# Peptides against a protein of PDB entry 5A53: the designs that were tried, part 111

Target 1, 230 residues: chain A of PDB entry 5A53
Amino acid sequence: LVENVKQALFIPGQSCNKNLHDIMVDLSALKKPDMKRFNRKNDIHPFEDMSPLEFFSEKNDCSLMVLMTSSKKRKNNMTFIRTFGYKIYDMIELMVADNFKLLSDFKKLTFTVGLKPMFTFQGAAFDTHPVYKQIKSLFLDFFRGESTDLQDVAGLQHVISMTIQGDFQDGEPLPNVLFRVYKLKSYKSDQGGKRLPRIELVEIGPRLDFKIGRIHTPSPDMVTEAHKKP

## One batch from the design tools (peptide; made by RFdiffusion4, then SolubleMPNN)

Design b2_p14_4_s1 (from b2_p14_4, 7 letters changed)
Fold by OpenDDE base, seed 2:
Structure b2_p14_4_s1 (fold): chain B 230 residues (1-230), chain A 14 residues (1-14)
Amino acid sequence: as target 1 above (230 residues)
Amino acid sequence: KVKYYRVLTPEDLE
């Protein structure tokens, strides 16, 4: 089964501000070349009416979408949407905390476009808790890129780290997810005439702390259909 | 080529 690379559509909502626009640009840069961005604001309320998103999914051939909105209640909100057959599969609101850093806040490092990131997940809840499992699934799916059988270790350029911020108990507010992006930098260390290969992780941005908002989950029937391998 | 956009299963995440 040759699975096509999922394309992402970034949509500025009507309430999209400069900060969200900048975040959108930076996050979408990590999804290149498999990314489209709208330049115009669209009045979309996905938890009220999903039909416009399904329309955009189909018309743009994008199975992934990110809606950028901001309100007093949901500041710097990135709604991540996945579709199956151009129908809404799942949605999650991830609100970017005010402490975000843009790519411009870090040392500009050249990176090759189209290299698949390696993911690291910190927090047991990514494997056990339904919401964090969805987040893990979403980001792995979002940045999966081309199905290369060989993770060419030589092609490993960057690591995306996702960390659950602290412990939580049942009934407590879900901790933020800390999104960090690192580039692997190879150094030849000349220590005492022996060149030892040294790899350093350099943060490249963006740095985003995601507060979890509203979630839409698929029906069991849609899950079954979406998981079918032909 | 049939464009099939399957969703990742838990087994795809291991």
Scores: peptide ipSAE 0.292, ipTM 0.832, DockQ to the pose 0.602
Fold by OpenDDE base, seed 5:
Structure b2_p14_4_s1 (fold): chain B 230 residues (1-230), chain A 14 residues (1-14)
Amino acid sequence: as target 1 above (230 residues)
Amino acid sequence: KVKYYRVLTPEDLE
């Protein structure tokens, strides 16, 4: 069964500000063409009532959602939501640190819309710690795009790097996740008459440091159903 | 018709 590409819905919350709007625009550009954005603010509090998100998931046929909110406690908060059968599967708050960079802060590089990014994950906790496992799963699912059997390496333009910022022990606050986007740039190096292909990674943005906030995890039954191959 | 979008399994992440 070929599953349709998951569509993402970006929702400005009531407290959405200019910075969050700009971040939303830049992050959603990486999800084109499989992205919708609301132009109006919506008063949604997903950790209090999830029903509006389930409604939006169904009405817009979007299994991925990002809610943009900002408060003193949760500044520049991107709540990433996944649905299964238009019901909430999981949620995670990722707060963007103030040191963020937009696409406009980098040299404009042309890129083809719709190409699947390659992911790199740095930090053992992405494979061991439940929260970082969820983050890894979320971003891989979010940017999965079309399941083409042949990932034509020739089509690889983007690398998304996710790094856990430092080591941590049990009971310590979870380190930030450093989100970086690179474009692969091929150079021909003329070294000694042999043109060796040189590949360089050029950061293109956005640059986001995510502070982890609140999390909603699915029930075991929902996990079982969501993992079933049709 | 409810569309079911499979969530990635751990095996899909390998």
Scores: peptide ipSAE 0.280, ipTM 0.826, DockQ to the pose 0.781
Fold by OpenDDE base, seed 1:
Structure b2_p14_4_s1 (fold): chain B 230 residues (1-230), chain A 14 residues (1-14)
Amino acid sequence: as target 1 above (230 residues)
Amino acid sequence: KVKYYRVLTPEDLE
């Protein structure tokens, strides 16, 4: 079974501002070449009517979508949407905190387009809590890229780190997810006449702290169909 | 080439 690489569509909502546009540009750069961006604002309210998103998924052949909106209640909101058969599978609102950093805020490091990032997840809830399990699944699916044989360790250039910000108990507000992007930098260290390969992680951005908002989950039947291997 | 947009299973994430 050869699965096609999932394409992502970035959609500016009617309330999209300059900050959200800049965040969209930087995050979508990590999804190149497998992304599209709309230049026009679209008035979409996915938790009221999902039909416009299903139409865009089919028309653009994009199974991944990100809607950029901002309001007083949901500032800097990135709604991540997945589709199956061009129907909504799941949605999650991730609101970017005001302390965000863009790629321009870091030392510009050249990166090769199309390389698959490695993910690291910090926090037990990524494996146990339904919401954080969905976030983990979403980001791994979003950045999966080509199913190349894992063999070329030489192609690993980027690490994406996702951390749950602190501990929480049942009934408490869900902690933010800290999104960080690093480049692997190889150094030849001449220590004591032995050239030891040293690898360092250098943050390259963007830096995003995600506040969790509204969630839509698929029906059990849709989960079963979406997981079937043909 | 069949375009199949399956969702990743937990087993695909291991």
Scores: peptide ipSAE 0.293, ipTM 0.833, DockQ to the pose 0.551
Fold by OpenDDE base, seed 4:
Structure b2_p14_4_s1 (fold): chain B 230 residues (1-230), chain A 14 residues (1-14)
Amino acid sequence: as target 1 above (230 residues)
Amino acid sequence: KVKYYRVLTPEDLE
């Protein structure tokens, strides 16, 4: 079964500011060509009414959405939404900390548009804790791209690293997730007359520290339907 | 046409 590449829709909310717009532009650049952006602000409150997002999912044929909002309580908030059959599957608020870096803050490295990133996850909670499992699933799904058997080694250009910032116990606030993007740079090192292949990771941005906000989880029935392979 | 957009299973994450 050939699954279609999931398209992402980036939606500026009514409270979207310049900084959040710049973050949106840079993050969405990693999803090209499978990305749409709205140029106009939309008054959407997904945790109050999900119906506008379902409408946009269907109208734009996008199963992934990112709503950009900012308030005093939820500054630089990126609400990530997944849909199944144009109905809301899950949502998570990820608030970008003020220490963010844009692509313009890094040395401009040329990259090929449309290459699938490799992911690395640092922190045991990505495999055990429900919230971090959802984040892992979300980002892998978001950047999955085309399922091609041949692309894995020959097309490796980017690494996305996601790290849980420190340890936590039950009942404590969930640590931030550190989002980092690297380009693989291959060098031939001459060490004592032996040319050894050397690979270096060069950070290319954006650099985002995500504070976890509100979450919506699917019903068990929706999980069962969304996981069915035809 | 409703496109089928399967969500990742735990097995897809291994």
Scores: peptide ipSAE 0.274, ipTM 0.822, DockQ to the pose 0.708

Design b2_p14_4_s2 (from b2_p14_4, 7 letters changed)
Fold by OpenDDE base, seed 2:
Structure b2_p14_4_s2 (fold): chain B 230 residues (1-230), chain A 14 residues (1-14)
Amino acid sequence: as target 1 above (230 residues)
Amino acid sequence: SVKFYRVLTPEDLE
């Protein structure tokens, strides 16, 4: 079963600012070609009314959405939404910290569109804690490209690294998730007769530290339906 | 052969 690549829709909210717009552009570039962007601001409050997002999901055939909003309480907020059957499956607010870096802040490297990222997750909570499990699932789902059987190393251009910023205990505020993007660079080292292929990871951006906000979890019924392999 | 990957920092790219 070749699962169809999930399309992402990036939506500027009414409160979308220049920084969020720039972040949206850079993050959405990683999702090309499987990405759409709205050019107009939309007054959407997903935790108050989800119906507009369901409408956009259906109308645009996008099972992934990112709403860009900013307020005093939720600055640089990226609400990641997944739909199943054009109904809201889950949502999570990820607020970008002010220390973000754009692609323009890094050395411009050639990038081939459509190559699948490799993911790395640092932090045990990605496998144990419900919120971080959702984040892991979301990002894997979001950036999952076409299921090519070609695990050809040649198809690995970039690595997305997600790190939980520090340890935490139960009841403590959830640490930020550090989002980093690296390009694989192969060097032929001519040192000392044994040509050991060296692979280097070069950060290419964007660099985003995500503060976790509000979460909507799917209903058990929707989880069951969404996990049914066609 | 375990390929060791080094993450290059921005400083390594200067």
Scores: peptide ipSAE 0.007, ipTM 0.371, DockQ to the pose 0.020
Fold by OpenDDE base, seed 4:
Parts: C-alpha cells; sequence; structure tokens
Structure b2_p14_4_s2 (fold): chain B 230 residues (1-230), chain A 14 residues (1-14)
C-alpha cells in the first residue's frame, strides 16, 4: 500500500511574529513539495474551537497543520495538528526556545527537494512515555515522504535528530525536545589506495529546542479508525 | 519497519 504523502498547511496565527514567520519558512522548506503556507494571519484558537482547523484541513486537503502563535505564556508556539477524515486527530503545542537557529545561520548546502529524511530519536521516553510517543509519531508522520518499500540509500540526504533534553521522573516537568537537521556528505578519502567512503554529518538547520505545551489526544475510536489500513 | 539511524557524533568519527 503506497500511502499518499500527507500534505502540510502552515498557518500564521493572529499573534505570529517575525521570528515565528522565519521559523515557519525554514521548517516548511523541509516539507517541500508537500507543503502550503498561508500569507495572512488567521485568528485561530485550536484548544478553544477546532472547527476552523477542520475547515482548513478539508479545504486545502491537508492532514497536517502547524499554527504559529506567540503570547507571554506560550512564546514562539507551534501547534502541530493532525487530522483524520478532516477531523482533528491530535494536537500538540511545541514552543521554540529563544536559542533557535535559522537556515541562514548555517553554511548553505545544496538540498534536493522531495528526498526522504532519516530519523533518529534519543531518549527512552520516545518509546515509553505517551507525550513523547505522540511527538515521535507526529514528526515521523510529518516528514515521512512517500511510503516506498524501496529505501534508495542514494536518495538519503538528510537526518532529522530529536533528543529529549535529560532525564525526568514522574511528576516532573517534561524536558525539551531538541530538533536538529543534518545533511549527509560523502567524501572519497584517498587513504593508501583504498577509497573508503567517509560520511560526515553537517548541521544545516533549523535548530529548534521545543518546550512541550498543551496536548489533545485522539479518541479511542479515532485511533482504531486511523490504524485501519484500507 | 522504520530503520533508525544513529546520528554519528564528532566523537564517533574520531
Amino acid sequence: as target 1 above (230 residues)
Amino acid sequence: SVKFYRVLTPEDLE
């Protein structure tokens, strides 16, 4: 079953600022060509009323949405939304820390649009804790290209790394998730007549540290329906 | 199966 590539819609909220706009541009560049961006601000409050997002999902045929908002309580907030049948499946607020880096802060490297990223997840909680499981699922779903059984290794140009920042116990605040993007660079090392392929990882950006905010989890019924393979 | 690739740190390349 070739699953259709999920399309993403990036929505600037009413409180979207220049920093969030720049972050949106850079993060959405990783989702090309399967991405749309709104140029106008939209007054959307997804944890109060989800109906505008369901409308945008249907109208734009996008099962992934990112809402950019900023307030004193939720600075640089990226709300990631997934829909199933144009209904809200899940939502998570990920607030970008002030130490972010844009693509312009890194050495410009040639990037081929549409190549599948590799993923790495650092932290046991990505497999055990429900919030980090949702984050893992979300980012895999968000940046996963065409479900081809053929992983053409030649088509692997970049790695998305997600790291939980430190250990935590039950009842403690959830550590940030460190989002990093690397490009694979192959060098032909001519050492002693044996050309060993040397692969180097070069950070290309953006660099984002995500603070976890509010979460909407799917209903058990929607989980069952979303996991039904057609 | 999602193949997880470990990001090599600079220390892994030394």
Scores: peptide ipSAE 0.013, ipTM 0.391, DockQ to the pose 0.035
Fold by OpenDDE base, seed 5:
Structure b2_p14_4_s2 (fold): chain B 230 residues (1-230), chain A 14 residues (1-14)
Amino acid sequence: as target 1 above (230 residues)
Amino acid sequence: SVKFYRVLTPEDLE
């Protein structure tokens, strides 16, 4: 069963600002061609009423959604939503810190649309802590793209790096997740007649530091249903 | 063996 590529819908909330719009444009570019964007602001409060998001999921056939909102308490907030059967599966608020960089802040590199990124995760908590496990799952699911069996190394264009910013103990605030995007540059190094493949990582943006906000976790029943292979 | 070399900064590209 080739799982169909999940479509993403980017939704400007009522409080969406220019910075969030720019971030939305840049992040959604990595999801092309499997991305839709609304041009109009929508008054959606997903932690109060999820019904509008379920409606948009069904109406647009999108199992991934990103709601762009900003407030004094939740500045530059990207709410990532996943649906299963057009019902809310999980949600997480990821607030972009003010030190963000856009694609325009980096040297323009040629980019092929539709290539699947490789992910790297730095931090043990991505495998052990429930919140970071959800983040890992979300981003892998969000950018999975077409499951080409032959991820030929030749088809690897970019790496998305996600790093937990520092260690933390139980009861401490959850560290930010550092989101970085790199392009792979292959250089043929001619060192002494042996062409050693040299791979360099070049940051291409966007650069986003995510502060973790509110989370909605799926019910155990929804987890079971979502993992049932058809 | 994929040798990951140095992460180039924007300044290294100039």
Scores: peptide ipSAE 0.012, ipTM 0.439, DockQ to the pose 0.020
Fold by OpenDDE base, seed 1:
Structure b2_p14_4_s2 (fold): chain B 230 residues (1-230), chain A 14 residues (1-14)
Amino acid sequence: as target 1 above (230 residues)
Amino acid sequence: SVKFYRVLTPEDLE
């Protein structure tokens, strides 16, 4: 079963600013060709009324959505939404810290559109803590392209690194998630007559530090339905 | 009808 590639819809909210727009453009470029962007602002409050998002999911045939909003309490907020059967499955607010870097802040590197990134996750909580498990699941699902059985290492161009910023105890505020994007560069090292392929990781951006905000978790029934392979 | 869903905040996971 070739799972159809999940399409993403990027939505500027009413409070979307220039910084969020630029972040949206850069992050959405990593999802090409499986991405749509709205040019108009939409007044959507997903934690108050989810019905507009369900409507957009169905109308645009997008099971992934990202809403761009900003307020004093939730500055540079990217709400990531997943739908199942055009109904809200889960949501998470990820607020971009002010230290972000755009693609323009890095050395321009040519990349092929549509190549799947490899993911790396740093922090035990990605496998144990419910919130970080959701983040891991979300990003893997979001950037998962066509299930090509081609584990073709030759097709690996990008690495997305996600790191939990430091240790935390129960009852402490959840550490930020550091989002980094690297390009693999193959160098022919002529060191010592053995052409050992040296692979280097070069940061290409964007660089985003995500502060975790509000979360909507799926119902147990929806989890069971979404995991049912057709 | 506005369907309000229960939202978990980081504080609710503590």
Scores: peptide ipSAE 0.006, ipTM 0.398, DockQ to the pose 0.043

Design b2_p14_4_s3 (from b2_p14_4, 6 letters changed)
Fold by OpenDDE base, seed 5:
Structure b2_p14_4_s3 (fold): chain B 230 residues (1-230), chain A 14 residues (1-14)
Amino acid sequence: as target 1 above (230 residues)
Amino acid sequence: SIKFYRVLTPEDLE
């Protein structure tokens, strides 16, 4: 069974600002064509009432949602929501640090729409710590395009890098996750008659440093149901 | 496991 590509819905919250809008535009572009955006602000507080998000999930047939909100306590907050059967599966707040870069801040490089990014995860906690496991799962799920069995390396145009910013101990604040997008450039270097393929990574944006906020974890029952292969 | 995703063009961002 080829899993249908999950659709994403980007929702401006009532407190959505220009910076968040710009971030939304750039990040959502990476999800095209499997993306919808609301043009109107919606007063949604997902950690208080999840029912509006479940309604939007069902009405728009989107199992991925991103709520854009900003407050003094949670500046540039992107709440990533996943649904299963149009019910909330998990949620995580990822606040974009002020040092963000938009696509316009980078040299425009042509790339083919629809090619799957390769993900790289840097930091052991992505495989061991529950929160970072959720982040890893979320981003892999979010940007998962059509499963082409032929991962032709020739079709690899972009790499999304996610790095945990530094080491941390138990009880310490969770380090930020550094989100970076690179385009692969293949250069044929003629060095002494041997064409060595040189691959260079060129950052293309957006550049986002995510501060981790509130988290909603799925119930064990929902985990079991969501992992049942149809 | 490395999962591959669709890469956008600049034209997709315009």
Scores: peptide ipSAE 0.021, ipTM 0.439, DockQ to the pose 0.038; fails the geometry check
Fold by OpenDDE base, seed 1:
Structure b2_p14_4_s3 (fold): chain B 230 residues (1-230), chain A 14 residues (1-14)
Amino acid sequence: as target 1 above (230 residues)
Amino acid sequence: SIKFYRVLTPEDLE
């Protein structure tokens, strides 16, 4: 069963600024061709009323949404939303730290549109802690692309690295998630007559440090329904 | 030829 590629909708909120717009453009470029962006600001408050997001999910046939908002309390906030049957499945606020880098801050590298990235996750909490498990699930789902059975190593161009910034104890604030994007460069090393393929990773951006905000978790019933293979 | 991919550790990214 070729799962249909999940479409993403990027929505500028009323408080969307230039920095968030630029971040939106760069992050959404990684989701091409399976991405739509709104050009108009929309006054949406997902943790107060989810109905507008459910409407947009259905109207645009997008099961992934990203809302761009900014306030004093939640600066550079990217709310990631997933829907199931056009109903809200889960949500998470990821606030971009001020040290972000755009694609323009890196050496321009040609990339092929539509290639599925490989993911790496650094930090045990991605497998054990509920919030980091949700983040891992979200990003894998967001960038999964076409499930080509072709483990075509030849088609691997990008690596997305997600790292939990440091250790934490129970009851402490959750560490940031460091989001990094790399391009695989294959060099033919002519060293010593054995053409060993040398693979180097080159950072291409964007570089985003995510502070974790509010979350909405799915009901147990929705989890069960979403995992039912049709 | 089996291309071995090394998974980067955080230390490889610093």
Scores: peptide ipSAE 0.006, ipTM 0.376, DockQ to the pose 0.028
Fold by OpenDDE base, seed 2:
Structure b2_p14_4_s3 (fold): chain B 230 residues (1-230), chain A 14 residues (1-14)
Amino acid sequence: as target 1 above (230 residues)
Amino acid sequence: SIKFYRVLTPEDLE
């Protein structure tokens, strides 16, 4: 079953600033062609009222949304929203740390549109801790392209790396998630007359360190219904 | 587990 590629809607909130806009542009570019962006700011507070997001989900046929907001308390906040049947499934606030790098900060590399990213997750908590499991699920779901049965190695252009920044204990603040994007670069090494294929990872951006904010988890009923869809 | 997804190009970013 070829699951329909989930469409993402990027929404600038009322408090969206230039940095967030630039981050939005760069991150949303990783979701092309399955992405829409609003050009206008929208006054949306998803943890206060989710109804505008459900409306946008339905109107735009987008099951993924990212709301860009910034405040003193939640600077450079990207609220990632998933919907099921145009109803809110889950939400998570991921605040971009000030050390972010845009695509323009990296050497411009040519990329082929439509190539599938590989994901790597570093940190055991991605498989065990509920919040990091949600993050893992979200990003896998968000950047899942067309499931082509063709494991064409030629289609592997990018690696998205997500790393939990350090160890943590129960009750401690959750470490940031380090988001990195790499391009696979193949070199023919002429070492000793044997052409060994050398693959290098070149960081291409954006570079984002996500601080975890508020989370909305789905109801058990929605989890059950969401898993019934093939 | 490594999952394969579609990655956008700089041209997709333009």
Scores: peptide ipSAE 0.010, ipTM 0.401, DockQ to the pose 0.039; fails the geometry check
Fold by OpenDDE base, seed 3:
Structure b2_p14_4_s3 (fold): chain B 230 residues (1-230), chain A 14 residues (1-14)
Amino acid sequence: as target 1 above (230 residues)
Amino acid sequence: SIKFYRVLTPEDLE
């Protein structure tokens, strides 16, 4: 069964500001063509009432949603939501630190829309800690794109790097996740009379440092249903 | 020769 490409819906919340709007535009550009954006602000509080998000999931046929909100307690907050059967599966708040960089802050590079990114994860907790496992699963699911069994090496364009910022012990605050986007650039290097292809990673943005906020985990029953192959 | 690589699915990385 070829799972259909998951569509993402970006939703400005009532408290969405210019910075969050710009971040939304840049991050959503990486999800093209499988992305929708609302132009209007919506008063949604997902940890108080999830029903508006379930309605939007069904109405727009989007199993991925990102709500953009900002407050004194939760500045530059991106709430990532996944649905299964148009019901909330999981949610996570990722707050963007003030040191963010937009696509306009980097050298403009042309890229092909719709190419699948490669991923790198740095930090053992991505494989052991439940919160970082959820983050890893979320971003892999979010950017999976079209399921082709074979990808031409020539079609490798982007690398998304996710790094846990430092070590932590049980009971300590969870370190930030550093989100970085790179483009593969091929150079012809002349080394010793042999033209060897050299590949370099060039950062293209956006650059986002995510502080982890509130989390909603799926019920055991929903986990079992979501893993059932039809 | 075009080298084809299997696209890693989220399930391959879990």
Scores: peptide ipSAE 0.000, ipTM 0.359, DockQ to the pose 0.064

